# Designs tried in a protein design run: peptides against a protein of PDB entry 3V4L. Part 95

Target 1, 386 residues: chain A of PDB entry 3V4L
Amino acid sequence: GQPLAKDKVALLIGNMSYWEHPKLKAPLVDVYELTNLLRQLDFKVVSLLDLTEYEMCNAVDEFLLLLDKGVYGLLYYAGHGYENFGNSFMVPVDAPNPYRSENCLCVQNILKLMQEKETGLNVFLLDMCRKRNDYDDTIPILDALKVTANIVFGYATCQGAEAFEIQHSGLANGIFMKFLKDRLLEDKKITVLLDEVAEDMGKCHLTKGRQALEIRSSLSEKRALTDPVQGAPCSAEALVRNLQWAKAHELPESMCLKFQCGVHIQLGFAAEFSNVMIIYTSIVHKPPEIIMCDAYVTDFPLDLDIDPKHANKGTPEETGSYLVSKDLPKHCLYTRLSSLQKLKEHLIFTVCLSYQYSGLEDTVEEKQEVNVGKPLIAKLDMHRGL

## One batch from the design tools (peptide; aimed at target 1 A26 G81 C129)

Design b2_p30_6 (made by RFdiffusion4)
Pose (drawn by RFdiffusion4):
Parts: sequence; C-alpha cells; structure tokens
Structure b2_p30_6 (pose): chain A 386 residues (1-386), chain P 30 residues (1-30)
Amino acid sequence: as target 1 above (386 residues)
Amino acid sequence: SVELLSTDEETNTETWNVDGEEVVLAPRGP
C-alpha cells in the first residue's frame, strides 16, 4: 500500500570554474536550492562545488558509504556533460582541452555501485549538456545492469542536445531547476512528477526546441521523494549511517579570542555547502589604551589556495558567497573558504591584529594561531589510506 | 515580452530581452 524509505540520501555536485573550459554560474545557485528542497523532504544531503576528477570520485565513495538496502539514493549533477555511445559523462573542473572518458565520471558506473548496495530507489538528475565528444576514442564496454526496477533518470536535455542556464547579471539560474524547484515537493510518484515538470518546461520560451527534459525509468513501484523514512532507526547499522552523515556537517564552535593587549576578537563560522565555509571576525572588546585596530585573517593551508580577494571583506557577498548579510551576523569581516575537500591537514590560520596605542605613531602587530580542526567534509578524510 | 537580440556563434550564447531586461542564455557545455 504505502512504499517506505529506509533512508533518503542525496549527493549534489555543481561544477563552475573549469580550468580548460567555459566557466558556468548557475551551478552554485541550483545546488544551494536543491539542498534546501531535498532537506525539506528529509534527505541526508551532501552539497559540493568545483570538484576535480579525483575529488569527484571521493564524493561518490562517501555517498555510496551512506547507502544500504532500502535507502533512496539521489544524484544531482550540474556542470559540463557529454554523451558518447550510450554513456553519460560528467566533466570535472580539472578536465583538459581536449578531454576523454578517462578524464570524466561515467554515470553508469555510479549506478552499478548503487545497485550493489541494494538501494530502494536510484534517482539521477543530470543537469548537463548531452552532445558527442568527437575527441573521445574510448568506449568503456561496461558490464550489464541488474534488473532492479527502481532506476529513474531526469535528464535536463535529450541526447545530442544542450542544457541551458540563464546568466542574468545578478543571481543566474539553470533552466531545469527553474521548472523543477516549483514542483519537487509534490507527493507524486517520481516518474509522474518528472513528466509534469517536462510539461511546464515546454512552456519555456527561452529554450523551446533547443532543450527538453528526458525521462528514462524502470521503476515499477509507486515510490516518491516524499515517501517516509522507517521511523525509529534503532538498528546498529542505522546508527553507523547517521554518525557517518553527522561527521561531514560539523562546524567549528564560535570562539572568542583574547589578545595579550587586552583585545577580544569573536570568531564565527557559517556553512554554505559541505565544501564551503565562511569565517567572520568581530572586534568585541578593546581596552581604553588602544583606539585604532583591525583584525585580519591570514596564513591559510596552501592546499586550500585561498585568494586574497575572497578574504577579509566587509560583507559576505564580496567573498562570492550565496549567503547574504541578513543570514550572517552584521558588521564583521567575512572570509570565504571554499574547497575544503582539498584539506588533508588540520585547519590552522592566524588571526592577525594590527593596532595602535594612544599618542603614538607606530603600528603594533599581534598574530595568534587558530586550529579549527577539520570543518565539515574535511572531517570525512577523503584523502585517507594508501 | 521575450525577444532574441543577438547570437554569438563563437561562445554559443545568445542575448535575449525579457521584459526590458537583457539576459544571456548559455549552454552548460563547450
């Protein structure tokens, strides 16, 4: 009568800043939006931006680790894609020009690994172009899929076609997400809901005849993204899964820093994506003997490659964050730490204090080191092992 | 009102006028 989910897990990857290929803009916004919608449907969500080939492989491994028998698994990719010889490929940021299947992730490979885990539902939302990479000489000769009647595909466009994004100077949105976001929360069967999305997508003027939603499904059960999760986890295997999930969405505690000069610096942290964290520095207290002082953050791990233009900015928007000043506490210095999947080490940076005493010209510098451990996805140790 | 203003073949992008605002339509792929 009623189909049930052992758990609902989602992996969302949004690639924008390609090294050898045109940079995109809507993937950040779309990924942010799909996480919020999927969390309302009670999903364990992993949100990641600008992943290399190696990094993309690890995200799939962490996602597969969160899938077991009866778990609904969902994969959303927004970025560059190509389709050769019946296989869909997601292109990582590190991809060369020209690129091949070896440089890319085959969705079919990911699907087989999910079937090996006995998942109740396999949903794929590929928000990418589907043309031929004429430079691709290799044909993967992949093994046949087990007939499991739970595979669902939400291709943003058809084979040989292109998926489009509206790059309006402001926010920038994807076409598939414009029509998906208004309908995702419905209690319809996943295939029915995706078809109703395909109708509204045909009413699109900007994309008519250039992009159409393609649905491929084997699903023989009235399964939906709104189906309930098996109430009390109470199983030992179910507990290990909730810990593995909580291990990736840990944020450092908002600490207060005391300086030898009697100045207090409040250090705050905000989550944007599993890959993205925002630090803010507020000067909470200073003694009367000091009037002039500015707190600034430096000496980040070189693995993260933090650009100076994204750090120590008056507002979060100036760092490139999707989060706005109404979401983040007012008046601090905001700094954006994207690319946490690059952190093998522990997070250590210096909160540097430049200040001046009453009646003196000289400028005094007090540097204090801060170790915040492995925030968010850095805690998963994606670089672990030999 | 939606109107096509121009098409750029090198970048495979198009500029549209939507309710008085110009928008760029771009594929997600080279």

Design b2_p30_6_s1 (made by RFdiffusion4, then SolubleMPNN; from b2_p30_6, 10 letters changed)
Fold by OpenDDE base, seed 3:
Parts: sequence; structure tokens; C-alpha cells
Structure b2_p30_6_s1 (fold): chain B 386 residues (1-386), chain A 30 residues (1-30)
Amino acid sequence: as target 1 above (386 residues)
Amino acid sequence: MVELLSYDEETNTSVYRVDGEEVTIVPMGP
């Protein structure tokens, strides 16, 4: 019969905003596009941008909690990386310069932990450079991997080579993602699909002789990303997994705020990623005697590190949100919360209404505090222990 | 047609003209 997945779970990490390393651009679009494609494939997707070492470890731990016997696990990483002695290291945004293996996440360690979960398929898509790190001579003593015959690695580049992004009109895509996205929905064995992506990349004149897809596989069975999820969750573990994922993707409900002056504001929320949310405010009712009226959001938790200069923008793009702008209401003020993983408390903030009456020069302010609980990834309490 | 417009050896960054548009290729690594 056709192979069935017990469930399908993906963790996508895109690191761009490095503290001590060159900033990247492609991971933003690549994680978003891949998230959308994997959701069409019935994957439970956690998508995270700009993680520290601690946050990456916690994201991997939470991902491993979603894995179980016969579950398909997919890890995608886009960011800085290196390969020493056949071990792949993902570089967190807080990694020092130079970084070492002790500052990075070893992919083969994650694979070992996935094998302990008795997963049905383990897919790693690594969109990072694979140069040797000459500052780290540490040979990691890795335990021997089990022979599970269900492992697929897609490396965006060859060992010792670079991966590249294509920047155009202020956006960027990784070369790997550019070709992967065109084939990802095909009902083919995952190794066959990746071979076709490799052939398409090989035709790219821009990266010819600079980047080539490398596939490593032990996959003995015909498994595809299109393989259907086994029907209704029959196990308590499957129900718990579904509930855990659902909690990590729950947006706050839209709110209608009423001010004493008679102005009504709609407060709305949109997910860009599992750790990135857009807040938007719109004036839905204004008394005719009020000539000017703006609704600002302010007084965010300090843990979110929100610069007020980037809040309350007239467009989503001015907040740095280029991807979800088409799905957002128009004529709002927009604020992007990009670090929801840092939220220890409930998201409490102030909506400040500034308005002017006809024939009065002075502006009037009214304020309302809003508590929206823990949005998206903040429900997983990834900071348990700090 | 793909035309190389510039190459920065220090950053390994390349600017191309592809079908009349400028495209920059940047390494995803240090």
C-alpha cells in the first residue's frame, strides 16, 4: 500500500540578524515560502527566525517532543553554518566571532535524538555554507547512529563550498530554495525529488561551479513528503502532539476597543512566523466632531526589545514585513513583534488614541491596556529555566 | 542573457544583469 505517515512535523529555522557576523536576507523569504508549501503538504510547521543558541536548543527540544514512532520529521535550516569532520553545525545569531562547536548546534546530534523517537522519515534540508571552521579543531565524539534506513540530507552546497542567495528588488531567496519550491509539492520519493532539484540547480548559470546540491540518503523505502497522514489521531500521544502544535499557532482574537470620545478601534493580529506577529490598528468609527484620530500601540514588554521608531507604521513593509502585507487590512497602523520566543509573560501593551476636535488646537489622548495572553510560540515557554 | 556587472572578491558578492534586471548573488556564510 502507499506509505502512511503517523504525522508530519517540520521545524524551520532562519537566522539572519547575526550579532557578530554578516547579516543574511534570504532566510526570511525561504522560511516563509517553505512554511507555506509544507502546510499544503499537511505538515505541522514551526517557523522561527533569528534564534540564539539557547532558543535554538529549546526549539529543537520542542520539535523532538512532536516526534514519535512513524512520524515524518523535517528540519530546515537557513543561515550561517560550517562542516567539520563530516559534522554540520548551525550557527545561532548570538554566536561569537570566531564561533566554535560549543556555540553551535550539531545536526548529527539532532539526528541521533530523532532516531530515538523511531521516526518514519528524517529529512534535513541545510541551506548554509559548508566551509571548514579553522578556528575549531575539536573533533566531536558523536555516538554511532542507528541503522534506521530513513535518513535524507539535502545540502544546499557541497562540502567546503558556499551556499548563495539571490537578492532582487530588496528581497532575497536562497539558490536552493529557488529550485526546491518548484518541485516540493510533487508526489515523488524525496530522494528523487531532490535529484530533480539538483538537476535544475545544475542548469543555473549564476551558481554554476560555485554551488551544487549534495544528497546523502539511507532511505530504503519509497517515502514522499506527499505521503498522507494517517487518519484521526487514535492515540493519546497524537492528541497531545496536535494540541501542542495548535497552541504554538494560536493568534489572539481581534478586539474592538471603545474609547470615551466615541472612537472605535479594531485591533488585529497576523502571524508572519511562529515567533513573528504583526499587530494592526484601524479606526472603525469616528465621531464627526473629531477631525484627526490615530491609534498607537506602546508600552510593550521589555523582553520583546521593540524599538518605538519601527512601531506604528503606515505600511507593513515599513515594519520589515514584506510577506504577509497582501493579507493584511489596508489603512492601519502596523507593528511587527519579531521576537515572541523572548516573551516570558502575557503580552500586555497600551493602545493610545490621539485625537483632535474640530476648532481645538490641542490633541487629546485616551489609553487602554490590552492583555492578549501568550501569542503563538510564546505559549511553549521556550524560556523555562532563565 | 546573464551578464556579470561586478564582482567583489572580499565579500564573494556578484552583481548580474538577468533579462534586463540587476540581481545580486551573496554567499550565505562568513
Scores: peptide ipSAE 0.278, ipTM 0.836, DockQ to the pose 0.870
OpenDDE base, seeds 1, 2, 4, 5: peptide ipSAE 0.270, 0.259, 0.240, 0.234; ipTM 0.836, 0.825, 0.812, 0.806

Design b2_p30_6_s2 (made by RFdiffusion4, then SolubleMPNN; from b2_p30_6, 11 letters changed)
Fold by OpenDDE base, seed 2:
Structure b2_p30_6_s2 (fold): chain B 386 residues (1-386), chain A 30 residues (1-30)
Amino acid sequence: as target 1 above (386 residues)
Amino acid sequence: MVKLLSRDEKTNTETYEVDGKKVKLVPMGP
């Protein structure tokens, strides 16, 4: 019969805003586009940008909680990385310079843990360098992997080679994602799909002889990313997984705030990623005696590290939100919360209304506190180990 | 046509001209 997935779960990590390393740009677009494609393939997708070592460990732990017998697990990573002794290391944004294995996540350790879950398919898509890190001489003592015959690695480059992004004045994909995205929806065995992506990448004149896709597979079955999810959740574990994923993707409800002056503000929320949310405010009703009226958000939790200079922008793009801007309402003030994984408490903030009456020069202010609970990934207590 | 314009040896970043546009090739690792 056609292979069935018990469920399909993906963790996508895009690291760009490195503290001690060259900043990247492509992971933003790559994680976003891959999220949308995997959702069309009925994957439960957790999409995370700019994770520290601790946050990456917690994201992997939460991903492993979504895995079970016969579940398809996909890990995508775009960022800095290296390969020592056949072990792939993903570099967190807070990694020191130089970084070592103790500062990084080993993909083969994650694979071991996925094999303990008896997953139906393990797919790793690694958009990072596989060059040796000469500053790390540590040979990780990895336990022997089980022979599960269900593992696929898609490496953006060959062993000992570099992977690249193409930076220009606009947004662009990384080289791997540029070709992967055009084929990802094809109903083909995942290794056949990746082989076709390798052929397409091989036509790129800019990276010819420097970057080539490598496929490492033990996959003995004809499994595809298009394989249907097994119907109605037959187990308590499947229900728990569905609830956990839904919890991690719950947006705050849009609300209408009413001020004493008779102004009404619409407060809305949009997800860009599992850890990135846009807040937007708009004036939906204004009494005629009020000539000027602005609504801005302030007093965010300190854990979010929000610079007020980057809040309350007239466009989503001015916040750094280029991907969801078309789906947002127009004529709002926009604020981007890019680090929801850092939120320990409820998201409490102030909506401040500044307004002027006709014939009065003095500006009046009214404030309302808003508690929206824990939005998106902040519902996963990623901090339970501190 | 692809033409190398410059290399930053500190970051291993290469700048190319591709069809009259400047692009940077940035390595995603060490």
Scores: peptide ipSAE 0.351, ipTM 0.859, DockQ to the pose 0.765
OpenDDE base, seeds 1, 3, 4, 5: peptide ipSAE 0.345, 0.333, 0.350, 0.349; ipTM 0.859, 0.855, 0.857, 0.857

Design b2_p30_6_s3 (made by RFdiffusion4, then SolubleMPNN; from b2_p30_6, 13 letters changed)
Fold by OpenDDE base, seed 5:
Structure b2_p30_6_s3 (fold): chain B 386 residues (1-386), chain A 30 residues (1-30)
Amino acid sequence: as target 1 above (386 residues)
Amino acid sequence: MVKLLSRNEETNEEVYEVDGKKVTLVPMGP
């Protein structure tokens, strides 16, 4: 019969906004596009941008808790990386310059932990360089990997080679993701799908002879990303996994705020990623005696590190949100919260209404505090170890 | 046609002209 997945879980990490390293752009689009494709494949997807070392470790640990016997696990990483002595290292955004193995996540350590879960399929998609880092001579003493089947690595490049992003007209894509996305929905054995992606990428004149897809596989079975999920969750573990995923994707409900002056504000929320939310405000009712009014959001928790200069923009694009802007209502003020993983408490903020009456020169302000609980990834309490 | 226009030696970024468009290749690592 066709193989069945007990469940399907994916963690996607895109690091771009490095503190001490060159900034990337492709991970934004690549994580978003891959998230949408994997959701069409019935994956439970957690998508995270711009993680510190600690946040990456916690995201991987939470992902590993979702893995179990016969579950399909997919880890995608896009960002800076290196490979020393056959060990692949993912570089967090807070990594020092130069970075070393102690500042990075070792993929082979994650693989070891995934092998202990007896997963039905493990897929690693690594969109990073595989050059040696000459500042790190540490050879990790990894315990011998178990001889397990059903592991697939798709490396965006060969050992000792570079992986590239293409930046053009303010948009960027990784070379690997550019070709992977066109085939990802095909009902094929994952190694056959990746081989076809390798052939397509090999036609790219920009990276020809510099970047080539490498496939490493122990996959002994005909498993595909299209393999159906086994029916209704019959196990306690499957129920827990479904609840955990649902928590990480729960948006606050839209609110209608009523001010004393008779102005009504619609407050809305949209997810861009599991750790990135857009807040938008719109004036839905204004008394005729009020000539001008604006509704802005302020007083965010300090843990979110929100610069007021980047809040309350007239377009989603001015916040750095290009992907979900088409799905947002028009004529709002937009604020992008890009670090929801840092939120320790409830998201409490102020909606401030500034308005002017006809024939008065002075502006009046009314304020209303809003508590939306823990949105999206903030429900997972990734900080419980501090 | 692909033509190299410039290379940054510090970042290893490369600017190409591809079919009359400027494209920057950025390495995702050291």
Scores: peptide ipSAE 0.365, ipTM 0.870, DockQ to the pose 0.769
OpenDDE base, seeds 1, 2, 3, 4: peptide ipSAE 0.325, 0.320, 0.340, 0.344; ipTM 0.852, 0.851, 0.860, 0.854

Design b2_p30_6_s4 (made by RFdiffusion4, then SolubleMPNN; from b2_p30_6, 12 letters changed)
Fold by OpenDDE base, seed 3:
Structure b2_p30_6_s4 (fold): chain B 386 residues (1-386), chain A 30 residues (1-30)
Amino acid sequence: as target 1 above (386 residues)
Amino acid sequence: MVKRLSYDEKTNTELYDVDGEKVELVPMGP
């Protein structure tokens, strides 16, 4: 019969805004495109941008809680990385310069923990450089992996080589993602699918002789990303997993705010990633005596590190949101919250209405405080270990 | 036709002309 997955779970991490290292651009688009494709494949996807070491560890721990016997686990990483002694290291955004293994996440350690969950399939897609880090002389003592015959690595490049992004008109895609996205929905064994992606990448003249896909597999069964999820959650564990994932993807409800002047504001929320949300405000009713009227969001929690210069923009693109702009209502003010994983408490902020009456020169302000609870990934309380 | 236009040594980035379009090639790591 066709193989069945008990469930399908993916963690996608895209690190681009490094503190002490060159900034990347491709992880933004690549994580977003892969999220949309994996959702079409009935994966429960957690998508996270710009994680510190601590936040990456917590994201992996939360991902491992979603794994169980016969579950398909997929880890995608796009960012800086290196390979020492056959071990792959993902570099967090707060990594020092130079970084070492003690500042990084070892993929083979994550694989060990996934094997303890008795997963049905373990897929690693690593869109990172695989050069040796000569500043790290640490030989990782890894325990021997179990023989589970269910592991697939897709490395964007060969050992000792670079992976690249292609940037055009301010947007970038990784070379690996550029070819992977065209094949990912195909009903093929995952190793056959990746082999076809390798052939397609091999035709790319830009990266020919510099980047090539490497596939490492112990997969003894015909497993595909298209394999159907086994029907309604029959176990208590499957129900808990579904509830945990749903909790991490719950948006605040849209609100209609009424001001004393008779102005009505619609406040709305959109998810770009599991840790990135857009707030938008629109004027839905204005009395005729009010000639000018704007609704700003302000007074955000300090943990979110929101620069007011990037808030309340006339377009989603001016906030740095290029991906979800088509799905957003027009004629709003937009604010992008890019660090929801840092939110310890409820998201409380102020909606400030600035308006002018006909025949008065003075601007009037009215304010309302809004509490939207813990949006998206902030519901997982990733900080409970501090 | 692919032609390298420039190279930035600080970022290891390469600017290309690809059939009349400008494309930047950036390494996904050091």
Scores: peptide ipSAE 0.329, ipTM 0.847, DockQ to the pose 0.804
OpenDDE base, seeds 1, 2, 4, 5: peptide ipSAE 0.293, 0.258, 0.041, 0.367; ipTM 0.729, 0.666, 0.541, 0.751; seed 5 fails the geometry check

Design b2_p30_7 (made by RFdiffusion4)
Pose (drawn by RFdiffusion4):
Structure b2_p30_7 (pose): chain A 386 residues (1-386), chain P 30 residues (1-30)
Amino acid sequence: as target 1 above (386 residues)
Amino acid sequence: SSKLVARGGAAGHTAEEVAASSADISIPVP
């Protein structure tokens, strides 16, 4: 009568800043939106931006680790894509120009690994172009799929076609997400809901005749993204899964820093994506003997490759964050740490204090090191092992 | 400005196309 979910897990990847290919904009916004909607449907969500080939492989491995018998598994990709010989390929940021299947991730490979885990539902939302990569000489000769009647595809466009994004100077949105976001929360069967989305998508003027939603499904059960999760976890296997999930969404505690000069610096942290964290520095207390002082953050791990233009900015928007000043506490210096999947080490940076005493010209510098461990997805140790 | 942009579907992009692209967005401060 009622279909049930052992758990609902989602992996969302949004690639924008390609090295050898045109940079996109809407992937960040679409990924942020799909996580919020999927969380309302009680999903364990992993949100990641600008992954290389190696990094993308690890995200799939961490996602597969969170899937077991009866778990609904969902994959959303927004970025560059090509389709050759019946296979869909997601292009990582590190992809060369020209690129081949070896440089890319085959969705069919990911699907087989999910079937090996006995998942109740396999949903794929591929928000990418689907043209031929004429440079691709290799045909993967992949093994046949086990008939499991739970595979669902939400292609943003058809084979040989293009998926589009509206790059309005402001926010920038994807077409598939414009029509998906208004309907995702419905209690309809996943295939029925995706078809209703395809109707509204046809009413689109910007994309008519260039992009149409393609649905491919084997699903023979009235399964939906709203189906409930098996109440009390109470199983030992179920507990290990919730820990593995909580291990990736840990944020450093908002600490207060005391300086030898009697100045207090409040250090705050905010989560944007599993890959993205925002630090903010507020000067909470200073002694009367000091009037002039500015707190600045430096000496980040070189693995992260933090650009100076994204750090020590008056507002979060100036760092490139999707989070706005109403979401983040007011008046601090905001700094954006994207690319946490690049952190093999522990997070150590210096909170540098530049200050001046009453009646003196000289400028005094007090540097204090801060170790915040492995925030968010860095805690998963994606670079672990030999 | 507003533009409708197709995401990448194949290789063979010119250096001018790559140099004329950006991933930066501009969200106004409320």

Design b2_p30_7_s1 (made by RFdiffusion4, then SolubleMPNN; from b2_p30_7, 15 letters changed)
Fold by OpenDDE base, seed 2:
Formats: C-alpha cells, sequence, structure tokens
Structure b2_p30_7_s1 (fold): chain B 386 residues (1-386), chain A 30 residues (1-30)
C-alpha cells in the first residue's frame, strides 16, 4: 500500500541578521517559499527567522515535542554553518567571532533525539557551508546513532565546500532552494526527488565546480513528502500535537476601536513567519469635522526591541515586509514585530489617534491600550529556562 | 553585479576580512 504518515511536522530556521558575521538575504525568501510549499503538502510548519543560540535550542526542543512514532519530521536550516569531523553545526545570529561548537547547534545531536521519537521519516535540508572551522578543534563525542532506515540528508553542498546565495538588488533564493522549490511538490521518493534537484543544480553555470548537492540516506522504504497523513487524529498524542501547533499559529482577532471624537479604527494582524507579525491600522470611519487623522501603534513591550523609527510605515515594504505585502489591506499604517520569540508577557501596546478639527490649528490625541494576549510563537514560551 | 555570498566559513576573520571576503565574483551575466 502507499505509505502513510501519522503526521507531518517541519521546523524551518532562517538566520540572516548575524551580529558578528556577514548578513545574509536568501534565508528570508527560502524559509517563506518552503513554508508555503510544505503547507500544500499538509505539513505543520514552524517557521523562524533570526534566532539566538538559546532560541534555536528551544525551537528544536519544541519541534521534538511535536514528533512521535510514525510522524514525518523535516528540519530545514538556511544560514551560516560549518562541518567538523562529519558533524554539521548551525550558527546562531548571536554567535561570537570566531564561533565554536559550544556556540552552535549540532545537527547530529538533533538527529539522535529524533531517533528516540521513533519517527516514520527524518529529513534534514541543510542550506549552509560545510567547510571546516579551523578555530574549533573540539571533537564532539556523539553517542552512537540508532540504526534507523529512515534518515535523509539533503546538503546544499559537498563536504568541505561552500553553499552560496545570490545577492542581487532584489529578493533571491539561495542556490539550493532555487532548484528544490521547483520539484518539492512531486509525488516521488524523497531521495529520487533530491537526485533530480542535484541534476538541475548541476546544470547551473554559476555553481559548476563550486557547489553540488550531496544526498546522504539510509531510507529503505518508498517514502515521499506527498505521503498522505493518516486519517483523523485518534490518539491523545496527535490531539496534543495539533493543539500545540495551532497555538503557535494563532493570530489575534481583528478589532474595531472607537474613539471619543467618533473616529473608528480597524486594527488587524498578519503572520509573515511563526515569530514575525505585522500589525496594521486603518481609519474606517471619520466624522466630517475631522480633516486629518492617523492611528499610530506605540508603547510595545521592551523585550521586542521595537524601534519607533521603523514602526507605523505607509507601506509593508518600508517595515522590511516584502513577501506578504500583496495579501495585506492597502492604505494602512504598518508595523512589523520580528522577534515574537522574545515576548515573555502578553502583547500590550497603545493605539494613539492623532487628529485635527476643521478650523483648529492644534492636533488632538486620544489613546487606547490594547491587549492581544500571546500571538503566534509567543504562546510556546521559547524563553523558558533562562 | 551578481555577488555570491558563502553561507559560513567566516569564523575568525576580522571585520575588514569579512568585508573583503565578500568575494565579489563579478560574473558577467552573459
Amino acid sequence: as target 1 above (386 residues)
Amino acid sequence: DTKLVAMGGSSGYSQEEIANSTSELNIPVP
């Protein structure tokens, strides 16, 4: 019969905004496009940008809680990385220069923990360099991996080689994702699909002799990313997994605020990623006596590190939101919250209405406090343990 | 100008080396 997945869960991490290392651009587009494709494949996707070491550890721990017997697990990483002694290290955004294994996440340690969950399939897609880090002589003592015939690694490059992004003036994919996205929806064994991606990448003149896809697999069964999820979640564990994922993707409800002057504001929310949300405000009703009015959001929790200079923009693109801007309402003010994983409390902020009456020179202000609870990934308390 | 940027291998480089190690492979687009 066709293989069935008990469930399908993916963690996607894109690190770009490194503190002590070169900034990347491709992980933004790569994580976004891969999220949309995996959702079409009925994956529960957690998508995270710009994680610290601590936040990456917690994201992996929360991902492991979603894994169980017969579940398909997929980990995608795009960012800086290295490989020492056949161990792959993902570099967090707060990693020092030079970074060492103690500052990074070892993929083989994650694989060990996934094998303890008795998963149906383990897929790793690693869009990072595999060069040796000469500043890290640590040989990780890895415990012996269990012999499971269900592991697939897709490395964006060969051992000891670099993986590249193409930096243009616009948005572009990394080289691996550029070819992966065209085939990801095909109903093929995952290793066969990756072989076809390797052939397509091998035709690229930019990467010829510099980057080639490497496939490492123990997969003995014909399993595909297209494999259907087993019917209604009948186990308590499947219900818990569905609830945990749903909590991490719950947006605040849109609300209408009414001010004393008679102005009505629509406040709306959109998810760009599991840790990135856009707030938008629009004037939905204005008395004719009010000639000008704007609705600003302010007084955000300090843990979110919101610069007021980047808040309340006339376009989503001015906030750094280039991917979801087509799906947002027009003629709003937009604010991008890019670090929801840092939120310890409820998201409480102020909506400030600034307005002017006809024939008065003075601007009037009215304020309302809004509590929207814990949006998206902030419900998982990914800061628990500090 | 198409710039290829390596995703890693920048450990231990100075800010100047990081700025310069952006190998601008000016591959002329044909």
Scores: peptide ipSAE 0.234, ipTM 0.730, DockQ to the pose 0.311
OpenDDE base, seeds 1, 3, 4, 5: peptide ipSAE 0.291, 0.213, 0.232, 0.229; ipTM 0.766, 0.729, 0.742, 0.723; seed 1 fails the geometry check

Design b2_p30_7_s2 (made by RFdiffusion4, then SolubleMPNN; from b2_p30_7, 15 letters changed)
Fold by OpenDDE base, seed 1:
Structure b2_p30_7_s2 (fold): chain B 386 residues (1-386), chain A 30 residues (1-30)
Amino acid sequence: as target 1 above (386 residues)
Amino acid sequence: STELVAMGGSSGYSKEEIASSTSELNIPVP
């Protein structure tokens, strides 16, 4: 019979907005495209952009809580990275220049912890460079891995080589994701699927002699990403996993705000990623005596680092939201909250209505405070240790 | 211009300009 997964869980991390390193662009699109594909494969996907070292550690810990016996675990990382002595290091956005192993997450340490969960499949997709970091002389003392025969590494590049994103006219896509996305939905053993992706990359003239996919696997069974999830959760652990994932993906409900002047505002919410939300406001009713009115959002929690210059834009694209703009209502003001993992308290903010009456030169303002609780990933309290 | 950008900050960041047409790159146009 076809193998069954007890469940399927994926953690996707895309680091772009480095503090001390060159900014990347492709991880935005690559994490989004991979999230949509893995959701079609019935994965529980947590998608996170621009994590610090501490936030990456907490994201991995929360991911490990979703893993259990026979669960398929997939970790994808797109960002800066390196490989020393066969150990892969993912670079957080707050990593110093130069970075060292003490500032980075070791993938082989994560693999060890995944093996303790008795997972059905462990897949690592690493879209990062594998060059040696000459600034890091640390030899990691890793405990011996268990012989689980269920491990697959897809490296975007060969040992000692670079992985690339293609940047054109402000857009970018990772070379690895470009080929992976075309095959990811195929009902094939994951190592066969990755071998076909490697052949497609090898046929591309842009990548030939620059980047080649490397597959490392001990996978003894015919496991595929298409393998069906076992039916209704029968264990307490499976129920907890489902509830924990659902909490991390709960959006605030859309609200209708009524102002004293008789203006009605629709306040809406959309998820771009597990830690990225778009807030949008629209005027749904205006009295005829009001000639102009706008609804701004302001007074966000300081932990979110929201610059007012980037808030209340006339298009989603002006906020940096290029991916979900087609699904958003038109003729709104848009604000992008990109760091929901930093939220320690409830998301409380102000909706400010600015309006003008016919025949008056002065603008009038009305304000309402809105509490939407903890949206999306903010429900996991990833900061409980700080 | 089309650029290849390496994903390895301190140890491997490089940029190469590539003479390629946009049509060959299948970059998702938003």
Scores: peptide ipSAE 0.279, ipTM 0.733, DockQ to the pose 0.245
OpenDDE base, seeds 2, 3, 4, 5: peptide ipSAE 0.233, 0.228, 0.228, 0.231; ipTM 0.637, 0.642, 0.625, 0.681

Design b2_p30_7_s3 (made by RFdiffusion4, then SolubleMPNN; from b2_p30_7, 14 letters changed)
Fold by OpenDDE base, seed 1:
Structure b2_p30_7_s3 (fold): chain B 386 residues (1-386), chain A 30 residues (1-30)
Amino acid sequence: as target 1 above (386 residues)
Amino acid sequence: MTELVAMGGSSGYTAEEIANSTSELNIPVP
């Protein structure tokens, strides 16, 4: 019969805003597009941008809590990386220069932990370099992997080679994701799908002789990303998994704020990623005696590191939100919260209304404090231990 | 200017190599 997945879970990490390394751009688009495709394949997707070492460890731990017997697990990483002695290392945004294995996450360690969960399929998609790091002479002592015959690696490049992104004035995919996205929804064995992606990439003149997709697989069964999820969660473990995923993806409800002057404001929330949220405000009612009014958000928790110069923009794009801008309401002020994983407490902020009466020169201000609890990934307390 | 950046490497493509290949990648030529 067709293989069934007990469930499907994906963790997608895109690291771009490195502290001590060249900044990347493609992981933004790549994580976003892959998230949308995997959701169409009935994956529970956690999508995270710009994680520190500690935050990456916690994201992997939370991902492993969503894995169980017969569950399909997919890990995607886009960012800086290297390969030493056949071990793949993902580089966090806070990694020093030079970075070493002690500053990085070893993919083979994650695979070991996934095998302990008795997963139905383990897929790793690694959009990073596989060049040796000459500054790291550490030979990782890894325990022998179990023979599970359910492992697939898709590497954006061959062993010892570099993977590339295209940095231009616009948004574009990395080279790997550009070819992967066109085939990802195909009902094919995952190794056959990746082989076709490798052929498509191999036709590109830009990548020829510089970057080639490599597939490593022990997959003995005809498993596909399209394999149906086994029906209603009948197990206590499946219920727990669904609840944990739901917690990480709960948006605050939209609010209507009423000010003493009679102005009404709509406050809304949108998810760009599991750790990135857009707040937007709009004036929905204004008394005729008020000639001008603006509603801006301020007084965010210090843990979010919100620069006021980048808050309360007239367009989503001015906040750096290029991907979800089409789905947002127009004629708002927009603020992008890009680091929700850092939020230790409830998201409390101030909505300030600045307004002017007809025939008065002085601007009047009214303020309301808003508590929206812990939005999205902030419910998982990924900062526990900092 | 369009640049190719290595994701953990030390090398990239030249501006000329990028310009010659942009049509295959549907990258808007700046």
Scores: peptide ipSAE 0.212, ipTM 0.646, DockQ to the pose 0.215
OpenDDE base, seeds 2, 3, 4, 5: peptide ipSAE 0.140, 0.092, 0.123, 0.145; ipTM 0.695, 0.699, 0.684, 0.699

